Peptides against a protein of PDB entry 4Z63. Designs and how they scored, part 246

Target 1, 334 residues: chain A of PDB entry 4Z63
Amino acid sequence: LCLGMNDLTGNIPEDLFHLKRLNLLGIQENRLSGSLSREIRNLSSLVRLDVSWNLFSGEIPDVFDELPQLKFFLGQTNGFIGGIPKSLANSPSLNLLNLRNNSLSGRLMLNCTAMIALNSLDLGTNRFNGRLPENLPDCKRLKNVNLARNTFHGQVPESFKNFESLSYFSLSNSSLANISSALGILQHCKNLTTLVLTLNFHGEALPDDSSLHFEKLKVLVVANCRLTGSMPRWLSSSNELQLLDLSWNRLTGAIPSWIGDFKALFYLDLSNNSFTGEIPKSLTKLESLTSRNISVNEPSPDFPFFMKRNESARALQYNQIFGFPPTIELGHNN

## One batch from the design tools (peptide; made by RFdiffusion4, then SolubleMPNN)

Design b2_p25_1_s1 (from b2_p25_1, 15 letters changed)
Fold by OpenDDE base, seed 5:
Structure b2_p25_1_s1 (fold): chain B 334 residues (1-334), chain A 25 residues (1-25)
Amino acid sequence: as target 1 above (334 residues)
Amino acid sequence: SKELEERREEAFRREQDENVIYTSR
């Protein structure tokens, strides 16, 4: 049953919960309000639940133990409060959980040993506090993780060295400290292709440790951190690099010539830093900018990006990195 | 509806500090 993209108001009719054969309930992009009914428990055949872009409030009901076939739960852009319900945090069937842009709070807790099918987690823009959950690497299929815009004070957990399933990771604007420790841990994530760390590590030094290595790194975004230091030498070994944003930092020194050796690099933003010297001639030879055959079919993060012209500008939402125009920005380096 | 667009814009404004790519243009 798909009732999305209407002007429906009120609550879900109780009689809808008698549909025991219902596999898909999509009621997204409406004006549905109040609490999400506990009677969802009666939808025992439910595979997909999409309640996103509504006015739902209160706590998410703890009824997911009665939904053994539920693979997809989309609840983004609501007014949900409280924590993740225990039955949801223990769901063995759930593949995707999207609760982005809610008012969920408290300590983030997931029973990753029970959540054997979880591959995508989006909890961006919530009110989670405390430390990052150390047991996330126990979610053995978890590839996509967005925890951006929460208040996870402290450092990346040491346990994330064992996060082998991790491919796409955002911790943007999460009050993180110690970039050296974070990079030192996350380099062990052998499948990591996308790393977003924007608006963290305020005023720290970007490490130039040649022992750091990100083998499969395609996308690195570490903007607006006021980072000091220079272009890190360890990045030159990330031969698959496609997008680099280090804008709005305090990086100094020359832009190294090896930046032009990245064959797949189509987006480079080093603007609003303190780089000096000449523009490397190698940048004029970037194959990605001269060839029209950029493969558009590469896997991308499930979480959105927001492009801003400045800190006060209206952002443009990009659901895919490949939607970014080929760009070299070196402006405002004084 | 206009209200849905306003809510989308508000959500979008709240989301703007998530996964930000800054451009100088």
Scores: peptide ipSAE 0.365, ipTM 0.838, DockQ to the pose 0.867; fails the geometry check
Fold by OpenDDE base, seed 4:
Structure b2_p25_1_s1 (fold): chain B 334 residues (1-334), chain A 25 residues (1-25)
Amino acid sequence: as target 1 above (334 residues)
Amino acid sequence: SKELEERREEAFRREQDENVIYTSR
C-alpha cells in the first residue's frame, strides 16, 4: 500500500493494521501526526515501512520483534523522541534503518551481533549523546553509516580498526576530537571510500604522518575544522581520490604537485585556507577535467550532501557526490 | 501542497548543517 506524497492528515486508521499480508506500507510525505501505532506489530508480513516526511511524534513503538521480515524502515524527517527501541536495535532482518532528522536522544545502542543484515544506518541530525558505539564494527554488513549532527563527544573508538564493511562514513558536526587518532583508526577500514569529518576537531593539527594510508579513499571531506598544518603527504597514496574538500581550515604551505596526479579527481576545494606559493601546473593535466566524462552512475553514500556558499547561505542538497560540478576552488588563500 | 513545500524547506534548513560542502562562490 503506497499512499505517499499526498496531503493526508491525522493518524493511520487502525483497520489498516489488520492487513496481515501487507509487504509494503508507504505513507511518506504526508501530514500524518500523533504517535506511530503499536498496532504495526500486526503487519507480520511487512518488508518495507516508510513513514518518512510526516509529523509523527512520541517514541517509536517497541514492536519490531513481531516484524520478522522487515528489511527497510524509513522514518526520516519526523518528530520521534526517545531511543531506538530494543526490538529494532536487535532486528536480524533489517537491512536499512533511516531515522535521520528526528529528535532521538540518549546513548546510541545497537545490538550489532543480532543485526546481521544491517547494511545502511542513517541517524544524522538527532540528539544522540555520549560516545560512539564501540560495537558498530560487529554489524558485519554495515556499509553506509551517517551519524552526522549528533553530540558524540570524544574520539573514534579503537574498535573501528575492525570495521571492514564500512564504505561510506559521515561523522560531520558531531563534536569529535583527536583527528590524528580518528585517521589512524579509520585507515584500517579497507573498504572505506567516503569519509566526511566536517565541523569536528576544532583547531587541531591535520596529521602529516607518512604511515597513514587510505587505499580505497575516493571522497574526503574535512571542511571547516580550523585545522592547522599542511597538505598531508599520506593523501598522495590515495590514487582513487575523486573529491577532496579541505576548505575553511587554517592549512599552510604550498599546494603540492602530486595533487594533479589524481586521475579521477574532479572536485577539489582548498579554498579559505592559508596556502602559499604557486598553483601546481599538474592541476591543468587532471584527466577527469580534460577528457573523461565522470561516470554519474558510481556508487554513492545513501546520506545527502549539502553545498553551502557560507554558514548562513541556503544549502543545495545533493543526493549523489557525482552530481557535483567539476570544480577547482583555490580562492581566499591569503 | 504549499505546506508540504514549507515543511520540506524547514527540514532542508535543519539538514543544512549535515555533511556540508562549503563553496567559495
Scores: peptide ipSAE 0.377, ipTM 0.843, DockQ to the pose 0.888; fails the geometry check
Fold by OpenDDE base, seed 3:
Structure b2_p25_1_s1 (fold): chain B 334 residues (1-334), chain A 25 residues (1-25)
Amino acid sequence: as target 1 above (334 residues)
Amino acid sequence: SKELEERREEAFRREQDENVIYTSR
């Protein structure tokens, strides 16, 4: 049953929960309000539940143990409060959980040893507090993780050295500290292609440790951290780099010539730093900027990116990194 | 509807502070 993208108001009719053979319920992009009914438990054949972009409030009902076939739960952009229900945090069937842009709070706890099918987790823009869950690497299929815009204090857990499934990771604006430790840990994530760390590590030094290596790194976004230091030499070994944003930091020194050796680099933002010297001539030889064929078909994060000119400006949403215009931004470095 | 567009715009506005790529100011 797909009723999305309408102007439906009120609560879900209780009679809808008598549909025991229902595999898909999509009621997204409406004005449905109140609590999400516990009677969802009666939809025992449910594979996909999309309640996103509504006015739901209250706690998410703890009924997911009665939904053994549920693979997709989309609840983004609601008013949900409380924590992740225990039955949801233990779901062995769940592949994708999206609860982005809610008011969920408390300590983030997932039973990753039970969540054997979880491959995408989006909890961005919530009120989770405390430390990052150390057991996330136990989610052996977890590829896409967005935890941005929460209040996770402290450092990236040492256990994330074992996060082999991790490919797309955002911790943007989560009050994290110790960038040196974070990069030292995350370099062990062999499948990591996208790393977003914007609005963390305020005023720290960007490490220039030549022992750091991110083999498969395609997208690195570490903007607006007030980071000190220079362009890190270790980044030159990330031969697959496509997007680099280090804007709005306090980075100094010259822009190195090796920045033009990245054959796939189509988006470079080093603006609003304190770089000096000449613009490397090698930037004029970037193949990705001279060829019209941006490969639109590459895997991207499930979480969106937002381009903003300034903090007060309206952002442009990009669902795909490859949707970004080919860009070299080196402005405001004097 | 115009109201659905307004809600999409408001939700979009709230989403904009996540995974932000700042263009040159």
Scores: peptide ipSAE 0.388, ipTM 0.855, DockQ to the pose 0.802
Fold by OpenDDE base, seed 2:
Structure b2_p25_1_s1 (fold): chain B 334 residues (1-334), chain A 25 residues (1-25)
Amino acid sequence: as target 1 above (334 residues)
Amino acid sequence: SKELEERREEAFRREQDENVIYTSR
């Protein structure tokens, strides 16, 4: 049953929950309000539940133990409060959980040993606090993780060295500290292709440790951290780099010539730093900017990006990184 | 609807602090 993208108001009719053979329920992008009914438990055949973009409030009901086939739960852009229900946090069937842009709070707790099928987690823009859950790497299929805009004080857990499934990771604007530790840990994530760390690590030094290596890194976004240091030498070994944003930091020194050796680099923003010297001639020879055949059909994070001209500007939402215009931005350096 | 658009705009405003890429364009 798909009723999305309407102007439906009020509550879900109770009789709808008698549909025991229902596999798909989509009621997204409506004006539905109140609590999400616990009677969802009666939808024992449910595979996909989309309640996103509504006015739902209250706690998410703890009924997911009665939904053994549920693979997709989309609840983004609601008013949900509380934590992730225990039954949801223990769901062995769940592949995707999207609860982005809610008011969920407390410590983020998932039973990753039970969540054997979880591959995508979006909890961006919530009120989670405390530390990052150390057991996230136990979610052995977890590939896409957005935890941006929460209050995860402290450091990236050491256990994330074992996060082999991790490919797309955002911790943007999450009050994180110790970028050296974070990068030192996350370099062990051999499948990591996208790393977003914007608005963290306030005033720290960007490490220039040549022992750091991100083998499959394609997208690195570490903007607006007021980071000090220079262009990190370790980044030169990330041969698959496609997008680099280090804008709005306090980085100094020259832009190194190796920045032009990235054959796939199509988006470079080093603006609003303190870089000096000449623009590397190698940047004029970037194959991605000269070639007509840019492959746009690459896997992308499930979480959106927001392009802003400045801190106060209206953002442009991009759902696909590879949809970004080819860009070299070196402005506002001194 | 107008209300849906307003909610989208509100959500969008909150999203602007998430996964931000700064650009001159």
Scores: peptide ipSAE 0.376, ipTM 0.836, DockQ to the pose 0.829

Design b2_p25_1_s2 (from b2_p25_1, 17 letters changed)
Fold by OpenDDE base, seed 4:
Structure b2_p25_1_s2 (fold): chain B 334 residues (1-334), chain A 25 residues (1-25)
Amino acid sequence: as target 1 above (334 residues)
Amino acid sequence: SEELKKRREEALKRLQDENVIYTSA
């Protein structure tokens, strides 16, 4: 049953919960309000629940143990409060959980040993606090993780060295500290292709340790951290790099010539730093900018990016990295 | 609907600091 993109108000009719054979309930993009009914437990055949973009409030009901077929729960952009319900945090069937842009709070807790099917987690823009969950790498299929815009004070857990399934990771704007530790840990994530760390590590030094290596890194975004240092030499070994944003930092020194050796690099932003010297001639030879055939078919994060021209500008949402225009931004350097 | 457009705009304002890529003006 798909009732999305209407002007429906009130709550879900109780009789809807008698539909025991219902596999898909989509009521997204409405004006539904109040609490999400516990009677969703009666939808025992439910595979997909989309309640996103509504006015739901209160706690998410703890009834997911009665939904053994549920693979997709989309609850983004509501007013949900409290934590992730225990039954949801223990769901063995759940593949995708999207609770982005809610008011969920407390410590983030997931029983990753039970969540054997979880491959995508979006909890961006909530009120989670405390430390990052150390057991997150126990979610053995977890590929896409957005934890951006929460308050995860401290460092990336050491356990994330074992996060083999991790491919797309955002911790943007989460009050993280110690970029050296974070990069030192995350380099062990052998499947990591997208790393977003913008608005963290305030005023720290970007490490230039040649022992750091991100073999499969395609997208690195570490903007607006006020980072000091120079272009990191370890990045030159990330031969698959497609997008680099180090803008709005305090990076100094020359832009190195090896930046033009990235065959797939189509987006480069080094603007609003303190780089000096000449523009490397190698940048004029970037194959991705000269050839029209950028393969648009690469997997992207499930979480969106927001492009801003300046801090006050309206953000453009991009659901795919390949939606970015080919760009070289070197402006506003000294 | 105008209501949905407004809610999307309000959400975008809140989400602008989630996964930001800054472009030079």
Scores: peptide ipSAE 0.356, ipTM 0.883, DockQ to the pose 0.854
Fold by OpenDDE base, seed 3:
Structure b2_p25_1_s2 (fold): chain B 334 residues (1-334), chain A 25 residues (1-25)
Amino acid sequence: as target 1 above (334 residues)
Amino acid sequence: SEELKKRREEALKRLQDENVIYTSA
């Protein structure tokens, strides 16, 4: 049953929960309000539940143990409060959980040893606090993780060295500390292609450790951290780099010539730093900017990016990185 | 609907600091 993108108001009719053979319920992008009914437990054949972009409030009901076939739960952009219910945090069937842009709070807890099918987690823009869950790498299929815009104090857990499934990771704007430790840990994530760390590590030094290596890194975004230091030499070994944003930091020194050796680099923002010297001539030879052979079919994060011209500007949402215009920004480096 | 458009705009205002890429362009 697909009723998305309408002007439906009120609660879900109770009679809808009598549909025991229903595999898909999509009621997204409506004006549905109140609590999400516990009677969703009666939808025992449910594979996909999309309640996103509504006006739901209260706690998410703890009934996911009665939904043994549920693979997709989309609840983004609601008013949900409380934590992730225990039955949801233990779901062995769940592939994708999206609860982005809610009011969920407390410590983030997932039973990753039980969540054997989880491959995408979006909890961005919530009120989770405390430490990052150390057991997140135990979610052995977890590829896409958005934890941005929460209040995770402290450091990236050492256990994330074992996060082999991790490909797309955002911790943007989450009050994290110790960028040196974070990069030192995350370099061990062999499948990591996208790393977003914007609005963390305030005033720290960007490490220039030649021992750091991100083999498969395609997208690195570490903007607006007030980071000190220079362009890190370790980044030169990330030959697959496509997007680099280090804007709005306090980086100094010259822009190195090796920045033009990235054959796939189509987006470079080093603006609003304190770089000096000449613009490398190698930047004028970036093949990706001269030949629009950007493979539009490359895997991208499930979470969107937001492009802003400045701190006060309205953001533009981009669902795909490859939707960004080819860009070289070196402005405001005086 | 105009209401959905408004809600999307309000959500974008809240979400603009989630996964930000800054540009001067």
Scores: peptide ipSAE 0.368, ipTM 0.889, DockQ to the pose 0.831; fails the geometry check
Fold by OpenDDE base, seed 1:
Structure b2_p25_1_s2 (fold): chain B 334 residues (1-334), chain A 25 residues (1-25)
Amino acid sequence: as target 1 above (334 residues)
Amino acid sequence: SEELKKRREEALKRLQDENVIYTSA
């Protein structure tokens, strides 16, 4: 049943929950309000539930133990409060959980040993607090993780050295500390291709440790952290780099010539730093900027990016990194 | 609908600091 993109109001009719053979329920992009009924438990054949972009409120019902076939739960952009229900946090069938842009709170807890099928988690822009869950690496299929804009504190857990499944990771604007530790841990994530750390580590030094290595890193975004230091030499070994944003920091020194050696680098923002010297001539030889063949078909994060011209500017949502125009931004340096 | 547009705009305002790419352009 697909009823998305209408002007439906009120709550879900109770009789809808009699549809025991229903595999797909999409009611996204409506004006549905009130609590999400616990009677969704009656939809025992449900594989996909999309309630996103509504006006739902209250707690998410703890009925997911009665939904053994549920693979996809999309609840982004609602007014949900409370935590992730225990039955949802223990779901062995769930592949994707998207609860971005809600008012969920408390400590983030998932039973990753039970969540054997979870591959995508979007909890961005919630009110989760405390520390990052140390057991996330136990979600052995978890590839996409957005935890941006939560009130996490402290450091990236040491256990994330074992986060082998992790490919796309955002921790943007989550009050994280110790960038040296974070990078030292996350370098062990051998499948990590996208790392977004914007608005963390305020005033720390960007490590220039040559022992750091991100083999498969394609996208690195560490903007607006007030980071000190220089362009990190370890980044030169990330030969697959496609997007680099280090803007709005306090980075100094020269822009190194190796920045032009990245064959796939199509987006570079080093603006609003304190870089000095000459613009490397190697930047004029970036193949991705001279050749029209940007491979548009590369896998991207499930979470969107938001482009802003400045701190006060309106954000533009981009669902794909490859939707960014080829860019070199070196403005507002010394 | 106009209401959906409004909600999208409001969401974008709230989300402006999620996964931000800053541009100088």
Scores: peptide ipSAE 0.379, ipTM 0.891, DockQ to the pose 0.856; fails the geometry check
Fold by OpenDDE base, seed 2:
Parts: sequence; structure tokens; C-alpha cells
Structure b2_p25_1_s2 (fold): chain B 334 residues (1-334), chain A 25 residues (1-25)
Amino acid sequence: as target 1 above (334 residues)
Amino acid sequence: SEELKKRREEALKRLQDENVIYTSA
């Protein structure tokens, strides 16, 4: 049953919960309000639940133990409060959980040993606090993780060295500290292709440790951290780099010539730093900027990006990084 | 609907500090 993109108001009719054979319930992008009914538990055949973009409030009902086939739960952009219900945090069937842009709070807790099918987690823009869950790498299929815009104080857990499934990771604007530790840990995530760390690590030094290596890194976004240091030499070994944003930092020194050796680099923003010297001639030879053959068919994060011209500008949402225009931005340097 | 557009715009405003890429372009 798909009723999305309407102007439906009020609550879900109770009779809808009698549909025991229902595999898909999509009621997204309406004006449905009140609490999400616990009677969803009666939808025992449910595979996909999309309640996103509504006006739901209260706690998410703890009924997911009665939904053994549920693979997709989409609840983004509601007014949900409280934590992730225990039954949801223990769901062995769940592949995707999207609760982005809610008012969920407390410590983020997932029973990753139980969540054997979880491959995508979006909890961006909530009120989660405390530390990052150390057991997140126990979610052995977890590929996409957005935890941006929460308050995860402290450091990236050491356990994330073992996060082999991790491919797309955002921790942007989450009050994280110790970028050196974070990068030192996350380099062990051999499948990591996208790393977003914007608005963290306030005033720290970007490590220039040649021992750091991100084998499959395609997208690195570490903007607006007021980071000090220089262009990190370790990044030169990330031969698959497609997008680099280090804008709005306090980085110094020269832009190295190796920045032009990235065959796939189509987006470079080093603006609003303190870089000096000449622009490397190698940048004029970037194949991705000269060749029209950018493969648009590469896997991307499930979470969107927001492009802003400045801190006060309206953001443009991009669902795919390949939607970004080919860009070299070196403005506002010394 | 116009209401949905408005909510999308309001959500977008709230989300501007999530996964931000800055550009001058």
C-alpha cells in the first residue's frame, strides 16, 4: 500500500493494521500526526515501512519483534523522541534504518550482534549524545552510516579499526575530538570510500603522517574544522580520490603537485585556507576535468550532501556526489 | 503540495550543517 506524497492528515486508520499480508506500507510525505501506532505490530508480513516526512511524534513503538520480515524502516523527518526501541535495535531482519531528522535522544545503542542484516544506518540530525557506540563494527554488513549532527563527544572508538564493512561514513558536526586518532583508526576500514568529518576537531592539527593510508578513499570531506597543518602527504596514496573538500580550515604551505595526479579527482575545494605558493600546473591536467567520461554509475552514500556557498547560504541537497559540478576551488588563500 | 514544499525547505534549513560541502561556485 503506497499512499505517499499526498495531503493525508490525522492518524493511520486502525483498520489498516488488519492487513496481515501487507508487505509494503508507504505513507511518506503526508501530514500524518500523533504517535506511530503500536498496532503496526499486527502487520506481521511487513517488509518495508515508510512513514518518513510526516508529523509523527512521541516514541517509536517497541513492536519490531513482531515484524520478523521488516527490512526497511524509513522514519526520517518526523518528530520522534526517545531512543531506538529495543526490538528495533535487535532486529535481525532490518537492512536499512533511516531515522534522520528526528528528536531521538540519549545514548545510541544498537545490538549489532543481533542486527546481522543491517547495511544502512541513517541517524543524522538527532539529539543522540554520549560516545559513539563501540560495538557498531559488530554490525558485519553495515556499509552506510550517517551519524552527522548529533553530539557524540570524544573520539572515534578503537573498535572501528575492525569496521571492514564500512564504505560510507559521516560523522559531520558531531562534536568529535582527536582527528589524528580518528584517521589513524579509520584507515583500517579497507572498504571506506567516503569519509565526511566536517565541523569537528575544532582547531586541531591535520596529521601529516606518512604511515596513514586510505586504500579506497574516493571522497574526503573535512571542511570547517579550523584545522592547522599542511596538505597531508598520506593523501597522495589515495589514488582513487574523486572529491576532496578541506575548505574553511587554517591549512598552510604549498598545494603539492601530486594533487594533480588523481585521475578521478573532479571536485577539489581548498578554499578559505592559508595556502601559499604557486598553483600546481598538474591541476590543469586532471583527466576528470578534461575527459567527459566520468562514470556516473559508481555507488554513492545513501545519505545526502549539502552544498553551501558560505556559512549563511542556502544549502543545495545532492543525493549523489556525481551531481557536483567539476570544480577546482582555491579561493580565499594567502 | 505547497505544504510539503515548505516542510522540505524548512527541513533543508535545519539540515544545512549535515554533510556539508562548501563551495564558492
Scores: peptide ipSAE 0.365, ipTM 0.887, DockQ to the pose 0.842; fails the geometry check

